# Designs tried in a protein design run: peptides against a protein of PDB entry 4KTY. Part 98

Target 1, 266 residues: chain A of PDB entry 4KTY
Amino acid sequence: YVLNDIGVIFYGEVNDIKTRSWSYGQFEDGILDTCLYVMDRAQMDLSGRGNPIKVSRVGSAMVNAKDDEGVLVGSWDNIYAYGVPPSAWTGSVDILLEYRSSENPVRYGQCWVFAGVFNTFLRCLGIPARIVTNYFSAHDNDANLQMDIFLEEDGNVNSKLTKDSVWNYHCWNEAWMTRPDLPVGFGGWQAVDSTPQENSDGMYRCGPASVQAIKHGHVCFQFDAPFVFAEVNSDLIYITAKKDGTHVVENVDATHIGKLIVTKQI

## One batch from the design tools (peptide; made by RFdiffusion4, then SolubleMPNN)

Design b2_p17_5_s1 (from b2_p17_5, 12 letters changed)
Fold by OpenDDE base, seed 5:
Structure b2_p17_5_s1 (fold): chain B 266 residues (1-266), chain A 17 residues (1-17)
Amino acid sequence: as target 1 above (266 residues)
Amino acid sequence: SKEKNEKIANSIMRYQV
């Protein structure tokens, strides 16, 4: 995983799976220097730079521009006038080198761009990493482990009340490390995500969350296990908001989220 | 090109709900 500098990222729809090539370029000139620069910008203590738990958590924060002038600015509104459209990127190298040169966040990214750059960062620093794509990926905004979909009495979605959402697909990373901070057996692959989705203890970051812990429902294990669990296993709760202010659960769908999780084992 | 635009459009994330 560390040695591969080209990868494949899955995207699209569950019924129309697509792939794109991505050049990680972790061995290209200036990339290691840029990764070190990213950690410098994060003001990361030197003693922590050898700890993959700390490095991956800092990386998840710094690959996005929020909070800390990190690498990438996200855009999901189809407005890319002041930068590069997310789909125009073909690899991490140009993004990282632009960041290093300009010392300003690079525009623009979406999940696969964040995941691609983050994968480069992890691999460059000797952390085995891969990109994972989840189709029908939940975005739980209130950490209740369910997708609350509020409906009007006519059956239409109440967009004002509905804060949770489901992506057609979402890409994040898994990083390989030991977890001495967790019980035995919860090392190995850890979910980490640099796409800015939710605030985690003061900044937009996610993970490392033990994949084994998530699989066994151990959402109490640091970091951000409830959020990652919800991404792959939340129930859809359809709630009708009545005019009298009461809420009625009309339906529960336990099968919609996490229909397919794909990674390329190269 | 039209093909490039289609590729861009098809790769964009979207909320389904």
Scores: peptide ipSAE 0.155, ipTM 0.733, DockQ to the pose 0.118
Fold by OpenDDE base, seed 3:
Structure b2_p17_5_s1 (fold): chain B 266 residues (1-266), chain A 17 residues (1-17)
Amino acid sequence: as target 1 above (266 residues)
Amino acid sequence: SKEKNEKIANSIMRYQV
């Protein structure tokens, strides 16, 4: 994983899976220096830079611009007037080098761009990493491990009451590391996500969350295991908000979220 | 576009009562 500088990112829909090439370029001139610069901007202690747990957590914060003037500004409003449309990027190198030279966040990214840049960051620092795509990926806003979808009486979503949301697809990263802070067996692949979704203890960051822990429902294990669990395993709870102020659970769908999770194996 | 990463609205969330 560390030695592969070109990858494939999955996107699209579960019934129409698409792939895009992405150049990670972790061996290109200036990229390692930029990754070190990112950690410098994060004010990361030198003692922590050899710890993949700390590095991946810092990386998840710094690859997005929120909180700390990190690498990428996200945009999902289809307005990219002051930068590059997310779809125009073909790799991490130009983004990272622009960040290094300008010392300002680069515009713009969506999940696969965040994941691509983060993958470069991890691989550049010797952390085996891959990109994962989850189709029908939940965004749990209130950390209750379910998607509360509030409906009007006509069946339309009540956007005022509904805080949770579902991505058509979402890309994040898995990083390989030991987890001495967790029980035996919960090392290996760790979910980490640099797309700014939720605040995690004061910053927009996510992970590392043990994939094995998530798989076995151990949401108490740091970091952000409840959020990652929800991304792949939330039930959709359809709740009708009646005009009289009452709420009625109309349906529960346990099959929709995390319908397909894919990653390139090589 | 299938490329666009976006939050799903009525396509899956609408519940016909």
Scores: peptide ipSAE 0.266, ipTM 0.782, DockQ to the pose 0.066
Fold by OpenDDE base, seed 2:
Structure b2_p17_5_s1 (fold): chain B 266 residues (1-266), chain A 17 residues (1-17)
Amino acid sequence: as target 1 above (266 residues)
Amino acid sequence: SKEKNEKIANSIMRYQV
């Protein structure tokens, strides 16, 4: 989890799983220094740098460029004219070294790029980490632990009302640590996500959320457990917005989200 | 190559409903 410098990232569709290699390069020259620089840019106090909870949370924020001029600019519009297309990256090293050299966010990333760079960051700092891929990954936008899909009376999706969305797949990280801030038994793997999806107490960050807590429905445990829970376990609720302003639940699908969660190291 | 292009295209995340 710390020593492997080359990994495999799962992507594609649940019925057509694909893999890509990713070079983490945590032992390459300048990479550790860059990770320290990232924490410096975050203005992280020295006392917190030895705490994997704080480090992973800061890393979650800083691997994305939002809020704090962090490492990677995300782009999902298939227009990458002002940088490197997300699919062109093959590892973390070039991204991190470019960030350190330019001192500006690097363009562009999507989830596996964020996860790849974040994995390097965590491993460099001695935190065991792995990338996790979730197929049919929910993005809960209103923090209600469900996917509200609003339909017009004709059955078409009302995009104005529908704020929640589903990714065909999403990659994030799990980091291994103790959680003395949580009840006994909720240490171990913690979900952390540097892909900017939702605001968490003022910044685009996610985690660490105890995988065990989420698995057992303890969504009140810090950090961002409701969001991560929704990613893997949300029900799809199809709601018809009637012309009279009433909402009618047409269907509920409790099986669509989180069809498969895959990691290289299970 | 066609395979490479397909791989690249399929790597991109997509929202769905």
Scores: peptide ipSAE 0.128, ipTM 0.725, DockQ to the pose 0.108
Fold by OpenDDE base, seed 1:
Structure b2_p17_5_s1 (fold): chain B 266 residues (1-266), chain A 17 residues (1-17)
Amino acid sequence: as target 1 above (266 residues)
Amino acid sequence: SKEKNEKIANSIMRYQV
């Protein structure tokens, strides 16, 4: 994983899976220096830079521009007049070198761009990393481990009653490390996400969350395990909002979220 | 291009009962 400088990213729909090449370029000139610069901008203590838990958490914050003038500005409005459209990027190198040169956030990214740049960052620093694509990926905004879908009395969806949403697909990263801060058996792959979705203890960051812990329903472990669990395993809860302000659960779908999770497996 | 963006961009799903 660390040695591969070209990868494949899965995207599209669950019934029409697509792939694109991505150049990580972790060995190209200036890229390691840029990764060190990113940690400098984060004001990360030198003593912490050898700890993959701290490094991956800082990386998840700094690859996005939120809070700390990190690497990438996200945009999903299909208006990219002040930068590069997310689809125009083919690898991490140009993004990282632009960030290092300009010392300003680079425009623009979406989930696969964030994941691509974050993968380069992790690999540059000797952390085995891979990109994961989740189809029907939930975004739980209120930390209730449910994907709430509110309906009007006529059965139409009311999108104003919740900030919960489902992506057709979402990309994040898994990083390989030991977790001495967790119970035995919860090391290995850790979910980390640099796409700015939710605030985690004061910053837009996510992880590292133990994949093994999440797989076994353990959401009490640091970091952000409930959010990552919800991305892959939320129940869809269809709720009718009555005129009197009462809510009635009309239906539950436990099979839709996380319909397919794809990663490069060796 | 706009077409390329539409091909790869992720999107919020709409649901109905």
Scores: peptide ipSAE 0.270, ipTM 0.766, DockQ to the pose 0.074

Design b2_p17_5_s2 (from b2_p17_5, 9 letters changed)
Fold by OpenDDE base, seed 1:
Structure b2_p17_5_s2 (fold): chain B 266 residues (1-266), chain A 17 residues (1-17)
Amino acid sequence: as target 1 above (266 residues)
Amino acid sequence: SAAKREAIANSIMRYHL
């Protein structure tokens, strides 16, 4: 994983899976220096730079521009007048070098761009990393492990009662590391995500969350396991909001979220 | 109905490029 400088990212729809090539370029000139610069901008102490837990968490924060003038500005409104459309990027190198040169966030990215750049960052720093794509990826906005759908008494959707949403697909990263801070067995692949989705202890970052812990329903372990769990395993909860303010669960769909998770085999 | 629920579920979808 660390030595591969080109990859494939899965995207599209679960019934129409597509692939795009991505050049990670972790060995290209200036890329290591840029990764070090990213950690410098994060004001990361030298003692932490050898710890993949800290590095991956800092990376998840710094690959997005939120909070800390990090690498990439996201855009999801189909208006890219002040930068490069997310679909125009073919690799991490141009993005990272632009960031290093301009010392300003680069416009624009979406999930696979964030994941691509983050994958370069991790691999450049010697952390084995891969990109995963989750189809029907939930965004749980209120940390209740549910994908809430609110209905009025007449059956119409009330879009004001929740900010929960489902992506057709979402890409994030898995980084390989030991987790001495977790119980035995929860090392290995850790989910980390640099796409700015939710605030985690004051910053838009995500992970490292133990994949093994999540697979076994252990969402109590740091970091951000509930959010990652919800992305792949939340139930759709159809809730009727009554005029008296009470909520009634009308239906539960446990099959809608996380229909397919694609990643390179070990 | 199942069809109505599916339509509702589709209405909360967001799309990456």
Scores: peptide ipSAE 0.571, ipTM 0.939, DockQ to the pose 0.856
Fold by OpenDDE base, seed 4:
Structure b2_p17_5_s2 (fold): chain B 266 residues (1-266), chain A 17 residues (1-17)
Amino acid sequence: as target 1 above (266 residues)
Amino acid sequence: SAAKREAIANSIMRYHL
């Protein structure tokens, strides 16, 4: 999880799982220097650079361009003018070196690109890291730990009543570290995500969230455990919006989100 | 184009059920 410079990223659909190769290139010339530069751009104190909790949280913020002129600009509209389409990237090296050279955010990324670059960043800094793919990954936009699906009285979906959404798949990272800031047992793998999805205490970042905490439903632990929990274990709540303005829960599906979580195992 | 099809296939799709 540190020494392997080539990886496999899972994507596609749960019933049509696909894989792509990704070159992390953490040992390539200039990559470690670029990772240090990223932390410099984040104005990260030297005292914090040895703390994987702080480093992974800063990395989750800085791998995306939002807020801080970080590494990658996300785009999901299939229009990638003035940059490289996300699918054209094959590894982290070109992205990181472009960022270091231009000192401007690189266009464009989606989740696997963010995860790939973030994986390089973590591994460069000696943090064991892996990419995780979640199929039917929820994006809880209103922080209510559920995926709201609003229906008109005729049964048609009203997508205007919620910003909640489901990704067919989503990739993020898990980083291995101790969590002295959490109770015993919640160290180990920590979910961290550099794809800009939600604001976390003022910045588009996510984690580290204890995988063990998430697994056992402990969403009260820092950082961003509720959001990560929702990604993998949200109930789908089907709500009928009545003409009189009332909302009625018509159905609950607790089985749809997080159908499969895939990563390389030791 | 093949590149466009690949881009679409590799892209994340957001949807409401």
Scores: peptide ipSAE 0.037, ipTM 0.718, DockQ to the pose 0.085
Fold by OpenDDE base, seed 3:
Structure b2_p17_5_s2 (fold): chain B 266 residues (1-266), chain A 17 residues (1-17)
Amino acid sequence: as target 1 above (266 residues)
Amino acid sequence: SAAKREAIANSIMRYHL
C-alpha cells in the first residue's frame, strides 16, 4: 500500500467493469519534493505534517484547485481546450511535476485522476493508501443523506428542484491510520476524497471518514462521514411537488446507490 | 411503474469517462 508505484483503477459500469493502469511514481525524482511543496502551499504547520489525519485532510483539499490553487482543475463538460483531457493522463508524475514547475493548477482531471494524484501524495508521505471505486455513487447536494428526486404532478422530473445526482462510478481513496480522535474501533481505513464535490467546513475537501464508522451507520464522527455514507448508501426518494407547494413521497428505492465498491488487493 | 422509475433515476445520472 506504500511501496507499489503502479496501480489499477476500476471504472466503467457495474455490469461492465473496466480497469486502467495508473503510475503513481511516488519514488520518481521531484515527486516527494512536490508533495512537500503542496503542504507548503497549504501553509501547513510543521507540527501537523506528521499527523496522517491532518495530512490526509489537507491533501484532500490541495489535490483539487478549488479554494487554494491546488494541483488539479476538474472538468466534466467534455471541453478540455485549455489543457489535457482527463483520459490522456496515465499517472501522477507529469501532473505533479507540472504543478511544481508552473506553480499553477493543472488542467484537467476527473475522479480517477484526482484519486491517482492523491494516492501518490499519501504514499509519498508514508501513509498506506488505495483507490476505491463506487458504482452508482451518490452526490448528496443538501446533506440530508438522501437522493431527492423531485417530480412534477405529471410524473416528469423537476430539474430545477432536483439538485442531487448519481455518478455511474466515482473514485476516492482510503488511507490507513489510527484515529485517536474517535472511539476505539474506528481506526484503520479512512475514506478521503480530493475530487471537489461538496464544501466541508469552508473548502472543497472530504475526510478522513472512518470506513468502520460508515459501515455501522455512525455518521456523527468527523470528518464528512454523512457525505461518504450518502455516496454508498443513500436512498432514492421520489417526491412529487404539488401545485400547492406540498411534497409527497411517492417511492423509496434503497437498492440503487452503492451497488459495488471495488479496490485492488495487494 | 418500475420502468418509469428507472427512467427517472437515469435522468439524474452523471458520467465519468
Scores: peptide ipSAE 0.581, ipTM 0.939, DockQ to the pose 0.906
Fold by OpenDDE base, seed 2:
Structure b2_p17_5_s2 (fold): chain B 266 residues (1-266), chain A 17 residues (1-17)
Amino acid sequence: as target 1 above (266 residues)
Amino acid sequence: SAAKREAIANSIMRYHL
């Protein structure tokens, strides 16, 4: 999980799983220096740079350009005129070296590009890391652990009220570390995500969230466990918004989200 | 109906490349 410099990232649809190769290149010239530069740009104290909890959390913020002029600008509107289309990237090296040279965010990424670059960052700094793909990945934007689908009384979707969404697939990272800040048994794999999805205490970042804690429903454990839990386990809640302003739950679907979670075995 | 719920669920789908 540290030594492999080439990987496979799963994508596509749950009924048509696809793979793409990704070169992490953590041993290539200038890459370690660039990872150190990323931590410098984050103004990270030297005392924290040996702590995988702090490093992974800072990395989740800095691999995206939001808030802090980090590495990658996301684009999901099919407009890539001012940079490189996300699908054109084949590895982390060109992205990281461009960032170091230009000292400006690189355009453009989507989830697997963020995850690929973040995987390089983690591995470069000696943190065992892998990429995880979740099919039917929920994006809960109001932190209630549900996918709230608001309906008009006629049964049509109320797009004004419906803010939550579901990705066909989403990629994030798992990083291996001890968690002395959590109870015994919640170390090991930690979910971390650099794709800018939600604000976490003032920055677009996510994790580290204990995979074991999430599996056992311990969403109160830092960091961002509710959001990661919702990505893989939230229910679809169909809510009718009445004319009088009341909301009525019409249906609940517990089978739609998190249909498959896959990662490469190493 | 189940078919209508599926159509509604599809309306909140987003797609990565």
Scores: peptide ipSAE 0.591, ipTM 0.941, DockQ to the pose 0.885

Design b2_p17_5_s3 (from b2_p17_5, 11 letters changed)
Fold by OpenDDE base, seed 5:
Structure b2_p17_5_s3 (fold): chain B 266 residues (1-266), chain A 17 residues (1-17)
Amino acid sequence: as target 1 above (266 residues)
Amino acid sequence: SEKKREEIANQIMKYHL
């Protein structure tokens, strides 16, 4: 995982899976220096830089530009006038070197770009890492572990009340590390995500969340386990908001989210 | 119906490129 400098990222639709090549370039000139620079910009103390828990958490914050003038600015409005369209990137090297040179966030990224750059960051620092694609990936915005779909009395979605959403697909990273801060057995793969989705204790970051913990429903373990759990396993709750202000659960769908999770084996 | 639920669910979909 650390040694592979070219990867494949899955995207598209669950019934029409697509792949794109991505050059990580963790061994290219200037990339390690840029990763160190990223940690400098994060004001990360030297003592933490050898701890993959701290490094991956800082990386999840710094690969996105929010809060801290990190590496990438996300854009999802199909307007990329002041930068490079997300689909034009083919690897991490140009992005990281531009960031190092300009000392300003690079425009623009979407989930696979964030994941690609983050994968380079992790691998460059000796942390085994891979990219994971989740089809029908939930975005729980209120940390209640469910997708709340509020309906009008006519059966249409109330967009004002409905804040949760579902991505057709979403990419994040898994990083391999021990978790001495958790009970025995919850080391190994940790979910980390640099795509800015939710605020985690003051910053747009996510993880490391123990994959083993999530698989066994242990959402109380740091960091951001509830959010990651919801991404892959939340139920859709259809709620009718009545005129009298009461809410009635009409339906529950436990099959919609996380229809397919794909990662490259090597 | 399942079809109706799918139509409703589609209204909360976001799309990456």
Scores: peptide ipSAE 0.566, ipTM 0.929, DockQ to the pose 0.913
Fold by OpenDDE base, seed 1:
Structure b2_p17_5_s3 (fold): chain B 266 residues (1-266), chain A 17 residues (1-17)
Amino acid sequence: as target 1 above (266 residues)
Amino acid sequence: SEKKREEIANQIMKYHL
């Protein structure tokens, strides 16, 4: 994982899976220097830079521009003025070198761009990493492990009350590390996500969350396990909100979220 | 119905490029 400088990222729809090539370029000139610069901008203590738990958590924060003027600005409104459209990027190198040169966030990214740059960052620093694509990926906005769909009386979605949403696909990273801070068996692959989705203890970051812990329903462990669990396992809860403020559950769908999770295993 | 649930679920979908 660390030695591969070119990869494939899965995207599209669950019924029409597509792939795009991505050049990680972790061995190209200036890239390692830029990764060190990212940690410097984060004001990360030197003593922590050898700890993959700390490094991956800092990376998840710094690959996005929110909070700390990190690497990438996201855009999802199909308007990419004053920057590069997310689909125009073919690798991490140009993004990282632009960030290092300008010392300003680079525009623009979406999930696979964030994941691509984050993958380069992790691999540069000797952390085995891969990109994961989740089809029908939930975004739990209120941290209740459910997709709450509020319905109008006509049976359509109340968009004012419904804050949760589902991505057709979402990409994040898994980083390989030991987790001495967790019970035995919860090391190995850790989910980390640099796409700014939710605030985690004061910053837009996510992980490392133990994949093994999540697979076994253990969401009580650091970091952000409930959010990652919801991305892949949350139920759709159809709720009618009554005028008196009470909620009535009309239906539950346990099959909609996380229909397919794809990653390269080499 | 299942068809109606799918229609409702589609209303909360977001799309990456």
Scores: peptide ipSAE 0.566, ipTM 0.930, DockQ to the pose 0.929
Fold by OpenDDE base, seed 3:
Order: structure tokens, then C-alpha cells, then sequence
Structure b2_p17_5_s3 (fold): chain B 266 residues (1-266), chain A 17 residues (1-17)
């Protein structure tokens, strides 16, 4: 998980799983220097740089450009006029070296690009890491652990009230570490995500969230466990917004989200 | 119906490339 410099990222649809190759290049010239530069830009104390909890959390913030002029600018509107289309990237090296040279955020990424660069960052710093793909990945924007789908009386979605959304697939990272800040048994793989989705205590970052804790329904532990839990296990709540302003729950679907979670085991 | 639910669910879908 540290020595492999080439990987496979799963994408596509749950019934048509696809793979793309990604070169992590953590041993390439200038990459370690760039990872150190990223931590310098984050103004990370030297004393914290040996702590994988702090490093992975800082990395989740800095791999995206939001808040701190980090590495990558995301684009999901099919407009890539001022950079490179997300699908054109084949690895982390060019992105990281461009960032180091220009000292400006690199355009553009989507989830697998963020995950690829973040994987390089983690591995470069000696943190075992892998990329995880979740099909039908929920984006809970109000931290209530459910997907609230508001319907008009005619059955159409009320787009003004419906703020939650679902990705066809989403990629994030798992990083291996001990969690002395959590109860015994919640070390090991920790979910971390650098794709800017939600603000976490003032920054667009996510994790580390204990995978074991989430699997056992323990979402009370730091960091961002409720958000990660919702990505893989939220229910769809169909709510009819009546003309009189009342809301009625019409249906609950517990099968739509997190249909498949895939990662390369080697 | 399940078909109608799927149609509704599709309206909240976003797509990565």
C-alpha cells in the first residue's frame, strides 16, 4: 500500500464497473518535496507531521483548492476552458509538479483525480493508503444522515427544497493508522476525502473517520463519521411538501445508497 | 410504484465522468 506507484481506480456504474489506471509516482523526483511544500502551505507544525491523523486531515483539506489555495480545483459542469479536463489526467506527478512550480491550484479535477493525488500524498509520507469507490454515493448536506427528497403534490421533485444529492459513483481514500484518540478497535483503515463536498469545522475536508466505527454504526467519533456514514448507508426519504406547508413522509428506501464499495486489495 | 420511485431518484443523481 506504500510501495506500489501504479494503481487502478474503479468507476462507471454499479452494473458496468470500469477501471482506469493511475500513476501515483510517490518516488518520482520532486514529489516528496511537493508533499512537504503542501504541508508548509498548510502551515502545519513540524511536531504534527509525524502524526498520520493530523497529516491525513491536513491532506484532505490541501488536496482541494478551497479555503487554502490547495492543489486541485474541481469542475463538474463540463467547462474546462482554463485547464486540463479531469479525464485527461493519468497520474499524480504532473499535477503535483505543476502545483509546486506555479504555486497556484491546478485545474481541473473530479473525485478520482482528487483521490489519486491524495493517495500519492499519503503514500509519499509513509501512510498506507488506497482508493475506494462507492456506487450510489450520497451527499448529505445537512448532516441528518438521510437523503431528503422533497416532492411537489404532483410527484415531481421540488428542487428548491431538495438539497441532498447522489453521485453515480464517488472515490475517496482509506488510510491505515492507529487511532489512540478513539476507543480500542477503531484503528486500521480510516476514510479520508479530499474532494470538496462539505465544510468540516471551517474547511472543506473529510476524515479521518474510522471504517470500523462506521461499519458498526458508531458515528459519534471524530472526524466526519456522520458524513461518511451517510455516503454509504443513508436512506432516501420521500417527503411530500403540501401546499399548506406541511411535510408528509411518503416513502423510505434503504436500498438505494451504497450499493457497492470497491477497492483494490493489493 | 418502484418505477416511479426510480424516476424520482434519478432527478437527484449527479455524475462523475
Amino acid sequence: as target 1 above (266 residues)
Amino acid sequence: SEKKREEIANQIMKYHL
Scores: peptide ipSAE 0.558, ipTM 0.928, DockQ to the pose 0.911
Fold by OpenDDE base, seed 4:
Structure b2_p17_5_s3 (fold): chain B 266 residues (1-266), chain A 17 residues (1-17)
Amino acid sequence: as target 1 above (266 residues)
Amino acid sequence: SEKKREEIANQIMKYHL
């Protein structure tokens, strides 16, 4: 989880699982220095740099360019004119070295690119880390732990009433650490995500969220456990929006989200 | 129907490459 410099990232569809190779390159020249530079850009106190909780949270924020001119700019609209298409990246090294040299965000990434770079960052700093792929990954936009689907009376989807969405797949990271800030038993793997999805207390970041806590429905623990829980366990709520402004729950599907969560064992 | 629900659910899908 620290020493492997090449990995496999799962993607595609649940019925057509695909893999891509990713070179983490945590031992390549300049990569550790770049990771330190990232923490410098985040203005992270030296005292916090030995704390994997703080480091992973800062990394979550800084691997994306939002808020803080971090490493990667995301693009999901097929516009890559001023950078590299997400699918063209094969590893973290070129991205991190470009960031260090240019001192500007690198274009462009999607979830696996964010996860790949973040994995390098974590491993460089001695934090055991792996990439996780979740198929049918929910994006709860309003923090209600549901995937709301609004229907008109005619049965057509009203896409204006919610920003909730479902990714065909989404990649994030799990980082291994103790959680002295949480009750006993909630250490170990922590979900962290650098793909800019939701604002978390002022920044686009996510985690560390205790995987054990999430598995047992404990969403009250820091950080961002509700969001991560929703990614893997949201119910689809089919709501008919009546002309009179009332909402009627027509159906609930508890099986659609998080159909498969995959990570590679070393 | 289940088929209809699936069709509806597909309308809220986003896609990573």
Scores: peptide ipSAE 0.525, ipTM 0.918, DockQ to the pose 0.889

